Peptides against a protein of PDB entry 6O8C. Designs and how they scored, part 61

Target 1, 262 residues: chain A of PDB entry 6O8C
Amino acid sequence: VGLRYEKISLPKIHPRYDLDGDASMAKAVTGVVCYACRTASTLLLYQELMRKGVRWLVELVKDDYNETVHKKTEVVITLDFCIRNIEKTVKVYEKLMKVNLEAAELGEISDIHTKLLRLSSSQGTIESSLQDISSRLSPGGLLADTWAHQEGTHPRDRNVEKLQVLLNCITEIYYQFKKDKAERRLAYNEEQIHKFDKQKLYYHATKAMSHFSEECVRKYEAFKDKSEEWMRKMLHLRKQLLSLTNQCFDIEEEVSKYQDYT

## One batch from the design tools (peptide; made by RFdiffusion4, then SolubleMPNN)

Design b2_p13_8_s1 (from b2_p13_8, 8 letters changed)
Fold by OpenDDE base, seed 5:
Structure b2_p13_8_s1 (fold): chain B 262 residues (1-262), chain A 13 residues (1-13)
Amino acid sequence: as target 1 above (262 residues)
Amino acid sequence: SEKERIIEEALKA
C-alpha cells in the first residue's frame, strides 16, 4: 500500500486588481504549493525506502537460491553414491544367479536400483528449475531490480529543491501583497508593480503545480505500480525455491531408506 | 563356498 495524498489544485486567480483578494489568493497559493513540497518530499522518501527494501529482498532471495543449490548438490552426491553401491551389489548377485546360487535378494535390490534411478532423473528437473530461477534473477533477467533505479523520482532529480525555490518566490510575493493590503491604496507605480508581481506569482504557481503533478506524482504512481508487480513476482519465486528445497529433502529422505543396502 | 568365492572375486574387481 502506497502513501496516500490529497489532490490539490490552485485557487481561482481573478484578473482584477484587488488588494484584499490578491493577498487572500496569494496566501492560498502559498499553502497549496507548500503542501506540494512536503508531499513531494514524503513521496521521495517512500521511494528511497522501497528501493532499499527491494535490494534487501533480492539479496534474501539470492541467499535462498544458494541454499537450495547447496542442498541439491548434497542430495546428488548422496544419491550417486547409493546408486554406485547398489550397482555393485546387483552385479554380484547377477553372477551368483548365473552359477545357480540362490539370490533371493536380487529382486529387492533391483527394485531399489530402479527407484534410485527415478530419483536421479528428478534431479534434472530440479536443476533446470534452478537454472531458470538463476536466469530470472541475473542482470537483465525478468526479475532484475534495475527498474528500481529508473522508475520514480530520485534525489538527483532535485524536485523538492526546485519546488522549494518556487515556493520561496511565491512566499515573497505573498508577504508583499500582505503589506500592500495594509496600505489600503497604492500609488500608481506601486500598483503597477503589484500587477506584475501577481503575474509572476501565477507563473511560479503554475510551474510548481505542473512540476509536482508531472515529475513527482505521476512518476511516483508508476514506481508504486511497478514495485507492487515486481514484489508479487519475487514472492512467488521465493515460494518456488522453497518448493524445490522441499523436493530435495523428500529425495534425501527416500534415499535414506535404502542406506542399509549400500 | 562357491558363493563366498564369487563375492570375494567381485569385491576385488
Scores: peptide ipSAE 0.028, ipTM 0.702, DockQ to the pose 0.002
Fold by OpenDDE base, seed 2:
Order: structure tokens, then C-alpha cells, then sequence
Structure b2_p13_8_s1 (fold): chain B 262 residues (1-262), chain A 13 residues (1-13)
């Protein structure tokens, strides 16, 4: 869930010269563009914070991966050791059988050996899964955070500053329109200036709103969508790592049952 | 391993 913002639109601008209406309109436009500036700033901040969060999560998952690899390695060492010991025991019992000495335990030991080999084989599957996860987390992998640097808005875009410039122009005209309103009637030249300023106001306002919609809101939404998708995938990957870790623990526990035969 | 050792020793006797 990203930041909530209100859909904003410019008020209707009437072409008719009306000092009261124009002042009111200018006030409304100023408010809308001001909101756009603030919203753009907030959206930018959110994205920057999310980028930090993404980097943090990547490191966290990498740590989880390393821990899983470590645990897997431990289990492999334990399994190999147990297998070697069981194999030696099997050989001894086989020798006993050759000299016509009964070894009732041979069957049991052989079964244990078979089970250990199966457990060892399962390590191959775990390894493959870890390799897959590693590839996904690697630079250029499917879960790389490159998108976080590409998508959305960035401070370098200077969107807030651009909007602020337009807002300043709009605000200046608004204040002039307040003065014009107070005069109740303007001379011809001042009236013409007022009309021109009204056109400028409209121009700046439309430019601001277009910029806000296309460069701020749209890009933010794209960033948000990608971040949500990426986050879901990362969380799933963490669950996979946990599952693999648990499998290693399960194998270790099972192997421990056979240590009495070593 | 200990059991193996015992069995091996028994086989040598």
C-alpha cells in the first residue's frame, strides 16, 4: 500500500473578464498547484525511503542465504563423515561373514547406509535450489534491485523545483488579481494586463498539472507496482530459504540417530 | 567407529 493522494484537477477557467471570478479562480489554481508541489515532494520522499528499504531487504536476504549455505555445508560434512564410518562398518561385517561369523547387524547397517546415501542425494536438490536463489539475487538476476534505481521519480529530476517555479508564477498572478479585485474597476491598460496574466496563469497551471501527472504521479504508480511485485517475490524467496534451512535441520536430526553406529 | 574397532579387533583374534 503506497501513499494515498487525491486526484486533483484545475478549476474551470472562464474566458470572461471578471475581477471577482478571476481572483477566486486564481486562488483555487494556486491551491491545486500548491497541493501538486507538496504531493510531488511526498511521493519522492516515499520512493527514496522505499529504495533504502529495498537495499536493506536485499542485504537481509543475502544474509539469510549465507546462513542457509553455511547450514547446508555443515550437514554435508556430517553426512559424509557418517557415510564413511558406516561404509567401514559394512566392510568389517562383510569380512565377518566371509569367515563364517554371523553378523546379524549387517542388514541393519546396510539399510542405514542406504538411507544415508538417500539423504546425501537430497543435498544435491538443496544445492540446486540454493544455486537458483543465488542466481536470482545476483546482479542482473530476476530479483535484482536495478528497477528501484530506474523506476519512479528521483531527486535529480528536480520535479518539485520545477513545479515550485510554476507555483511562484501562479501565486504572483493571484496576488495581483486580489489587488485588481480590490480596485473594482481597472483602466483599459490594466485590464489588458489582467487578461494577459490570466492567460499566463492558465499556461503555467496546465504545465504544472501535466508535469505533475505525467512525471510525478504516473512514474510513482509504476514504481509502486514494481515495488509491490518485487517485494512479494523477495518474501517468497525468504520462505524458500527458510524451507531449505529446515530441510537441512531435518536431515541433521535424522543423521544424528545413526551416530550410535559410527 | 568404536564399534568398528571392536569388531576389527575381534576379527584379528
Amino acid sequence: as target 1 above (262 residues)
Amino acid sequence: SEKERIIEEALKA
Scores: peptide ipSAE 0.030, ipTM 0.646, DockQ to the pose 0.002; fails the geometry check
Fold by OpenDDE base, seed 3:
Structure b2_p13_8_s1 (fold): chain B 262 residues (1-262), chain A 13 residues (1-13)
Amino acid sequence: as target 1 above (262 residues)
Amino acid sequence: SEKERIIEEALKA
């Protein structure tokens, strides 16, 4: 998952003074840097949306966790109740046996008791798993979302604005070069200005592209990679929670089979 | 019967 964007590069800048060529080059540079600005904006937007998604998913998983904990608690109560009732029944049958009275059901009840105790032990495993999940979701845990605030680009970085400033400078020079082209020939002083502006254009363009590459694209890709990794882990955790919930239901179902004996 | 008695007592407990 991620935004696909085209790799862009600056056109070759010919060192020769050529009014037509320089105007065309300036136009192309303007286009490239304009694309960089738009792309930077899009990448920023994507990251902001992803951050919202991350926060949403965290809350969702926390809700799932709480629901699972609740279900586990219910099952524990039910199971404990059933165990206590079975224990009472066992005691009754044991008393019957002590007075040499027939208690054919004692073996069955004892087996049920043993099974219930095993189910109770399983609750400990579920509890441990829930604690692990809680730890992972806790602040500083492995699934903390702090990376979402640290990685990538942010509006406060003003990357788009910085690129826009450079684009404005480039565009201004382009418009001048368009005028220069229309003049067909420049006086000596104007020619020198044109040459200086060409250097400025190159400087601004290279600065823009470097900034775009290093501060926008690179950071975006890092964010994307981190996001994908984190997302996979979160989805897996959610599946674990669902599994634990299902285990609780399974235990509850098993306990219900023995309610006739309680 | 004795069985019934024991059951009844156990149910009271």
Scores: peptide ipSAE 0.027, ipTM 0.710, DockQ to the pose 0.002
Fold by OpenDDE base, seed 1:
Structure b2_p13_8_s1 (fold): chain B 262 residues (1-262), chain A 13 residues (1-13)
Amino acid sequence: as target 1 above (262 residues)
Amino acid sequence: SEKERIIEEALKA
């Protein structure tokens, strides 16, 4: 009577997990989170470059402002000098008229004086415009660059590093799932580990994507919007400064026409 | 100005 060897049946693998499917899923998740890491890094770099550009543009516009102020000051000095000379001439001609001497040019000189005074009044308008521009560029002004330091993401936030940590955890699980797939079948304890790792992978992936969306993308978009608005305003301001400079040149040219009377 | 000087001289004559 031969001893009956009962073949010990292998433990039933519960169909609640698919080793092939889980490995494929883990690969896809790894790819997505890797993309998030790279994108976050790119977005950060963009913002840092823009901040440098903002600082550069502020300095450029300040230089433009100073040049305009300098030109305005030059024209004011020239104009005031011309006005004083014309006023002296007017007084002399008026005295000539009182002694019954011919002063045929008195009317012309008086008209020139009136024109110069009008030009002088326009300088007051230019001054007020420059003061407005200065106030806008000043700290706390409407065109202050404080937003560039407040908005968006910064290296100190360590968003890329945080995402990389999560990616490392996910990648480790993915490699384990590749091994698990190669085993075709896991023991009970290994299966439980696989199931737990699958839960961890989902947790890490969700955390990574939430962080990427809320702390990287959203903040970047806010920074971009503010940057574009600010840039438009700064370009407009530069045009205003150019206009004021041109007005100063026009006044200077007009004054030069009357230099023969001074 | 040169013109002013001429006129002032004329007033002195």
Scores: peptide ipSAE 0.030, ipTM 0.648, DockQ to the pose 0.002; fails the geometry check

Design b2_p13_8_s2 (from b2_p13_8, 8 letters changed)
Fold by OpenDDE base, seed 2:
Structure b2_p13_8_s2 (fold): chain B 262 residues (1-262), chain A 13 residues (1-13)
Amino acid sequence: as target 1 above (262 residues)
Amino acid sequence: SELEERIREALAA
């Protein structure tokens, strides 16, 4: 989801000298370029807000990662402790068997030991997954936010200001054309000036629309597409982290079942 | 573990 904007085009500029038509045309051009300025500003604002959001999300995901790592570490410690205790118990039972105690209990404890070792192996998988996530979040990783600083439009580009300058020139000509229209008829020299101003208007308008399309809209769309892709990947990564966290909790719960044997 | 302690006690007796 991004900002919706309307595709705008310049009105047809007739080459014929017509004071009424030229004033109307100039008004329309002014409106179009004014819309371009406002739209460019809005698009810029959106991108700046998105950049803030990106930074926020990066920090959030890093926090999630750290929490998951912490939980994993806790589980590893607990599991290792449990394994050590079970191993001691196994040794005791082995000694007892030498004095004619039943092997059934030893079998049960050995099975628990085997299960704990399997859980320990699962920790290796979790660790690998965390390492992968870490690599993706690291500088230069696939989920780095460097694109947010590179893609799109930035305040430093001064696109809005550049468009505003052109708009000012166009507006000035428009106001002059309103005056010319009010005169109903211009002297030869004034008519020539009017014609030259009309050419200038066209030049400024074309430049504005080109700049708007190429430097504002196009770059915005690229930024939007990149942001959507990145956001989807980040959300997926968060889900992966949550899954890993849940796996840690599951392991912890399973280990807790054997605490009576430790 | 509690079990280990009980076993140790039994072996000590």
Scores: peptide ipSAE 0.007, ipTM 0.473, DockQ to the pose 0.002; fails the geometry check
Fold by OpenDDE base, seed 3:
Structure b2_p13_8_s2 (fold): chain B 262 residues (1-262), chain A 13 residues (1-13)
Amino acid sequence: as target 1 above (262 residues)
Amino acid sequence: SELEERIREALAA
């Protein structure tokens, strides 16, 4: 899970005035910051998609939970009905024994009753497990999706736009440095402007890289880590729900074997 | 249950 991106760094900037070197450096810086802009945009998109996915998964798991609860309820009703009928049957057979009817049938019915009571006891464990799952899915629970809204980067942060502004400034300087290189020699005033622009380029580039690292990459990594952990827990929870559902079906199947005695 | 009814009938006879 997560997007892979390449670690980027700014090229070395030499303090010496060199029209060819400065143009090459500016080109490299433009490339790096351009990559940062694109990467930031991609990372943002990924996070937005993940947030949608998280919401979707939460709803899916809630639906699974509701279905499991429904099935459990159905089984409980069926089991309770069966137990009541068997208990009535036991009472009738006890009366028949007093009239010299066969004791073997009563023994069988009593054994069935005991088995049904054991099945009923297991329902309590299932109920407890469902309650635990419900608590985890509830607002403020361990599997709440609040982290998805808090962690990472958001469109409202305007990180891509901020980087784009810096990129535009850098690109403008780069184009000027290309022109300066073509001139081969600059007048004194133009040379001074070139030197100042080089400093500005460095400033913009450093600001862009710091912003990218601290506000985009770092926050994305935090979001990624939390999303992976949360996803693992959610998948485990779904497995638990499936197990509980299967247990309900198993109980229902066992109960169905004894319905002929009711 | 059907069984209970049959048994009750038998006891009543």
Scores: peptide ipSAE 0.012, ipTM 0.484, DockQ to the pose 0.002; fails the geometry check
Fold by OpenDDE base, seed 5:
Structure b2_p13_8_s2 (fold): chain B 262 residues (1-262), chain A 13 residues (1-13)
Amino acid sequence: as target 1 above (262 residues)
Amino acid sequence: SELEERIREALAA
């Protein structure tokens, strides 16, 4: 998904001394940097919420994993019990043959035994898959959430505060330019101060925009991309867990067909 | 188990 924001740019700054133009320019710059501050704050909030969501999803998937492991364990116990009973039955039929009694069912029982052993072997693949999933979810695994703590912007970065400081400087100059405009004409010394303040305004504005673009927007976009990729992988993993659970149910159903032979 | 019982009965006969 991601948060939408408008692309912002600084207005053109004319080098010529113009009290009306400079006041208008300063007003526009103030507006742009103010928007940057608000946007940076919103982007930060979004990322913090997403981090909470990531943690929540990790716990959800861990629960799914544990349920699948539990089901697998149940099926293994049932299957092993069935195999042991069938093996005992096979031995009894073999004894019947030795005493020349009817044992026509021996072949059928032996076939069932073979099928059960095949089902038992499939448990190994399920176990291997579960181990792989566990490895991926473990610390340092491919689906670890460590990226969520590294990527993007964080409150500790103080980006909003840094932008606010620059905005305060810009706003101060803007208010002075409003006063200068109201004077219509400045004395030589005041004119020189105005020109210097205009250069300061430019410096603060460019610094603010660079900081916003490089330290807020770019990092946010990287976080967004990483979160989307990670989310897709996690959803796929949940589907894998569901598939494994279904395989366990299928095995359980197949085993139930042979319970009458135990 | 039920099958084993039937087999045991057959062996006893």
Scores: peptide ipSAE 0.007, ipTM 0.472, DockQ to the pose 0.002; fails the geometry check
Fold by OpenDDE base, seed 1:
Structure b2_p13_8_s2 (fold): chain B 262 residues (1-262), chain A 13 residues (1-13)
Amino acid sequence: as target 1 above (262 residues)
Amino acid sequence: SELEERIREALAA
């Protein structure tokens, strides 16, 4: 009758794992990636609003341009009319002098004529300036808004959604780590799973932060820089338009002074 | 203009 001896296996000592520390770490990571998601969303919204603003400003400046062109045209017509009238007056005075009638005003009228001709010559400069402005505002011009559609981040990029997916994965691991912490001790298999999940968490977090930095922040900064530059140029252009408008008004005012002589 | 009218009147006289 053979003695059956059963080999008693010694209980495996499970390595101690810091479940409290891992839960705290996971919480912190979740917070950081959550912040990145929200920030990315905010940056996207800002850019979209700026694009709307850019379009609005372009239309505003175009309206200003058209108004200036209209005013310039009006002044040119008025000025030309005044010049023609003064020229007729000069001819009449010259005729009076030929018949020995004193025309003391002839010198004054001639001076006015000279001044009006000078004003007329300035119209060419105004026209050239307006043409320059038009060219800058035209498609392909220096002040075209094509950059606003190209630069920065767009909803179609789905950056926020991509980050959210990663956040969801991280959050799931975090909740598991909270449960693990509550258990105080894990079996060997569960501990190995915990360690594996910890690695996954870091992977997802790194991916999220890289995506945030490279695809959200960097592009936003580029958009911001271009928008600021473009805005400065547009404001300068508006000032130029205002200057041209004022020149037209000045000419109109000068012409009005001589209407009594016509 | 009023001036032109005056001149025309003077020339017509």
Scores: peptide ipSAE 0.007, ipTM 0.476, DockQ to the pose 0.002; fails the geometry check

Design b2_p13_8_s3 (from b2_p13_8, 6 letters changed)
Fold by OpenDDE base, seed 1:
Structure b2_p13_8_s3 (fold): chain B 262 residues (1-262), chain A 13 residues (1-13)
Amino acid sequence: as target 1 above (262 residues)
Amino acid sequence: SEKEEIIEEAEKA
């Protein structure tokens, strides 16, 4: 579950000259853009933490893969050893049958040999599955983490700093509008400056909100969606590795039953 | 070695 943020919108900016209304409006705009700055910072932090988590999970799954490969290799060695021993035993009993000795035992050993060969064939399937997993985890594979570096927002984008500059401009105008309100009435020249500053306020506020929506929120949502999809796939992969490990243990247990015949 | 002994015994009989 990603970070939840509130949808923000700018208050309506009335074209009418009103010292009380303009001061109130400027205060509201300052609050909204301030929220945008804080939210942008929080969204950035979340993404950076998630990128660290992604890297950690990749390493964890690689470790799981290596452990599974190791276990598979161990089982293959054990199984091959058992097969070789049974084959030697089969040859001995075949010679004994030629002299009419121990015919019943040959049948049992031959059956064991057949079972072991079936178990050996299953190793090929496990190997193929491991190769598939390896390909998916490899650079350029379907589970590559390159998206984590490409998607979303980054500190280098300086989105928070850009928004802060706009907030500073807006805040300055707000403080001036508080002073203007205290004067109750402005001279003609000061009135014209106030009107001009109101236009600047609108410009800065609109720019801030556009930047926040398009460069912060939209990119964050894209990053979040990709991260969730990738995470599900990685968890599934980990489950597959566990299944393969269990299959190796099952084969090892089955082979252990026939070790007394070698 | 044990298997070889068994084979030798079988060949003597």
Scores: peptide ipSAE 0.035, ipTM 0.548, DockQ to the pose 0.002
Fold by OpenDDE base, seed 4:
Structure b2_p13_8_s3 (fold): chain B 262 residues (1-262), chain A 13 residues (1-13)
Amino acid sequence: as target 1 above (262 residues)
Amino acid sequence: SEKEEIIEEAEKA
């Protein structure tokens, strides 16, 4: 999971004055920093898309939670209704037994009552599990998406724009070095300017690469790692919700078997 | 319906 990017490094910058070598070096530097700009932009876009996906998934899981809660509530109502009806039946049969009437059916009804009470007890466990899930999804919970807003790079950081400015400076020097190469020899003053520009190019390139590494790549990797961890936890939570939903359906099915006695 | 019959029988006893 995540974007693959190639590790980039600056070419070796030789201190020796060489018009051909300097032009070639400047071209290579321009290419590397250009790649950094494009990569930074791509990494940013990826993170923004992931943030949208995270928000979407949170809402989806909340919907799943609400549906599970609704189903649980429905089952509780149905179960309570059945329990009340069975309890009334038990009371009637107990009265019948006191007058020496049909006692054989009381055992079956009592067993059904016991089974229904067991099913009712399981609802407490489901409720506790739902409360736990709710707490995890709540603001400040273990599955809060706050990290998605904090981690990584953001458009407001203007990292791509900052890199682009440096790239522009480097590109300008490269074009000048291309011209210098075409002249084959420079006058003393032009040579000194060339040497100075070479130092500037090195400075801009180093700054660009440092910024790319520290502010783009590092933060992206941190975002990626957190997103993967969070995603695994969210998927697990969804499985838990599905399990709880299935338990509710199982209880409902079991209760339906006893409706003929009500 | 069966419950109602049982209740009616219990009330007659």
Scores: peptide ipSAE 0.031, ipTM 0.573, DockQ to the pose 0.002; fails the geometry check
Fold by OpenDDE base, seed 3:
Structure b2_p13_8_s3 (fold): chain B 262 residues (1-262), chain A 13 residues (1-13)
Amino acid sequence: as target 1 above (262 residues)
Amino acid sequence: SEKEEIIEEAEKA
């Protein structure tokens, strides 16, 4: 689940000199850019936390994989042992049958042997599935977490700091416009400075909004989309591992039924 | 083991 943010836009700037209007506009611009700074910081924090979460999940899934492999190995050993014992038993009964001793049990033992061989074949399918999962989790695999380090925004980009510098410039102009409004009338030189500052404010605001949109929001959205896709795939993989684990337990249970014949 | 002994005896006869 990604962070929701509101789409923000700059207020319309009237070209006409108006001390009241300019102060109000500057206040609104300050508010918008302030929101952008806070939002950028929040989006960055989210991404950093998500990166930690991704790393954690990768380790968790690796642990799940290792446990499944361990269980599979245990079952293989048990199954192989059981097969060897049944094969010895079959040979004994075949010899006994030749001397007309205990022939009735040979059919049952042979059927058990056939069932065990089928279970062994199923283990081969499980092994193939585990190998596929391992390949997907490997470095450079389809479920590698390299995207988490590449996509989105990073503290090293200093996006928040850059926006803060622009906000400081805008805020300074806003405070000046608030003073200008209080004066009700400016001298000619002060009026010219006010007009220049209005242009500077517009420039800083536009730069801030462009930076926010292109370097913060867009990159965050790309990160979010990739993270959601990756997360779905990882969850599916975990379900697959669980299924394989259950299959191993099922095989182990079936094998246990035949241990008395060995 | 008993079965093996019986089989060995049967193979000797």
Scores: peptide ipSAE 0.038, ipTM 0.527, DockQ to the pose 0.002
Fold by OpenDDE base, seed 5:
Structure b2_p13_8_s3 (fold): chain B 262 residues (1-262), chain A 13 residues (1-13)
Amino acid sequence: as target 1 above (262 residues)
Amino acid sequence: SEKEEIIEEAEKA
């Protein structure tokens, strides 16, 4: 579940010169951009935490993979040993049959041999599946975590710092507008400065909101969506590994039934 | 016994 944030918008800026209205507007703008800065920081921290989680999950799945490969190898060794022993037994019984000894048992041993060969074939399918999983987890594979380093926002982007600079400019103008309001009436020159500062405020605020929306929120949402998709795929992969492990155990159990014949 | 001889021969193969 991603972080929830509130949708923010700039207050309406009236073109008319109004000291009370302009101070109130500037206060509201300052609040909105301040919220944007804090939100951007929170979203960044969330993404960094998620990146750590992604790395952790990759290592976990790699461990699961290695365990499955190990189990598969163990079963292959056991199965091959059993096959070799059964083949020797088959040869003995074939020779005995030629001299009219122990003919009835040959059929049973041959059937066991056939079953073991089928199990060996199924092992090949498991190996192919493991190779596929390995390819998906490899660098450049479909489940590579490269996206986590590309998508979203990063500390190196300096988005929070950029927004903070704009917030500082806006805050400075807001404090000036508070002073202007306290004067009740400005001289002509000060009035002109106030009007210019109002334009600057608008410019900074618009720039801040655009940056927040395009470089913080949008990228965060893209990261979140990609992360959720990737996570689902990884969880599915883990289930596949468990299935392969179970298949190995099933083969081992079946082979154990025939060990007394070797 | 014939069986033992056959088994021994089979083990050598």
Scores: peptide ipSAE 0.035, ipTM 0.605, DockQ to the pose 0.002

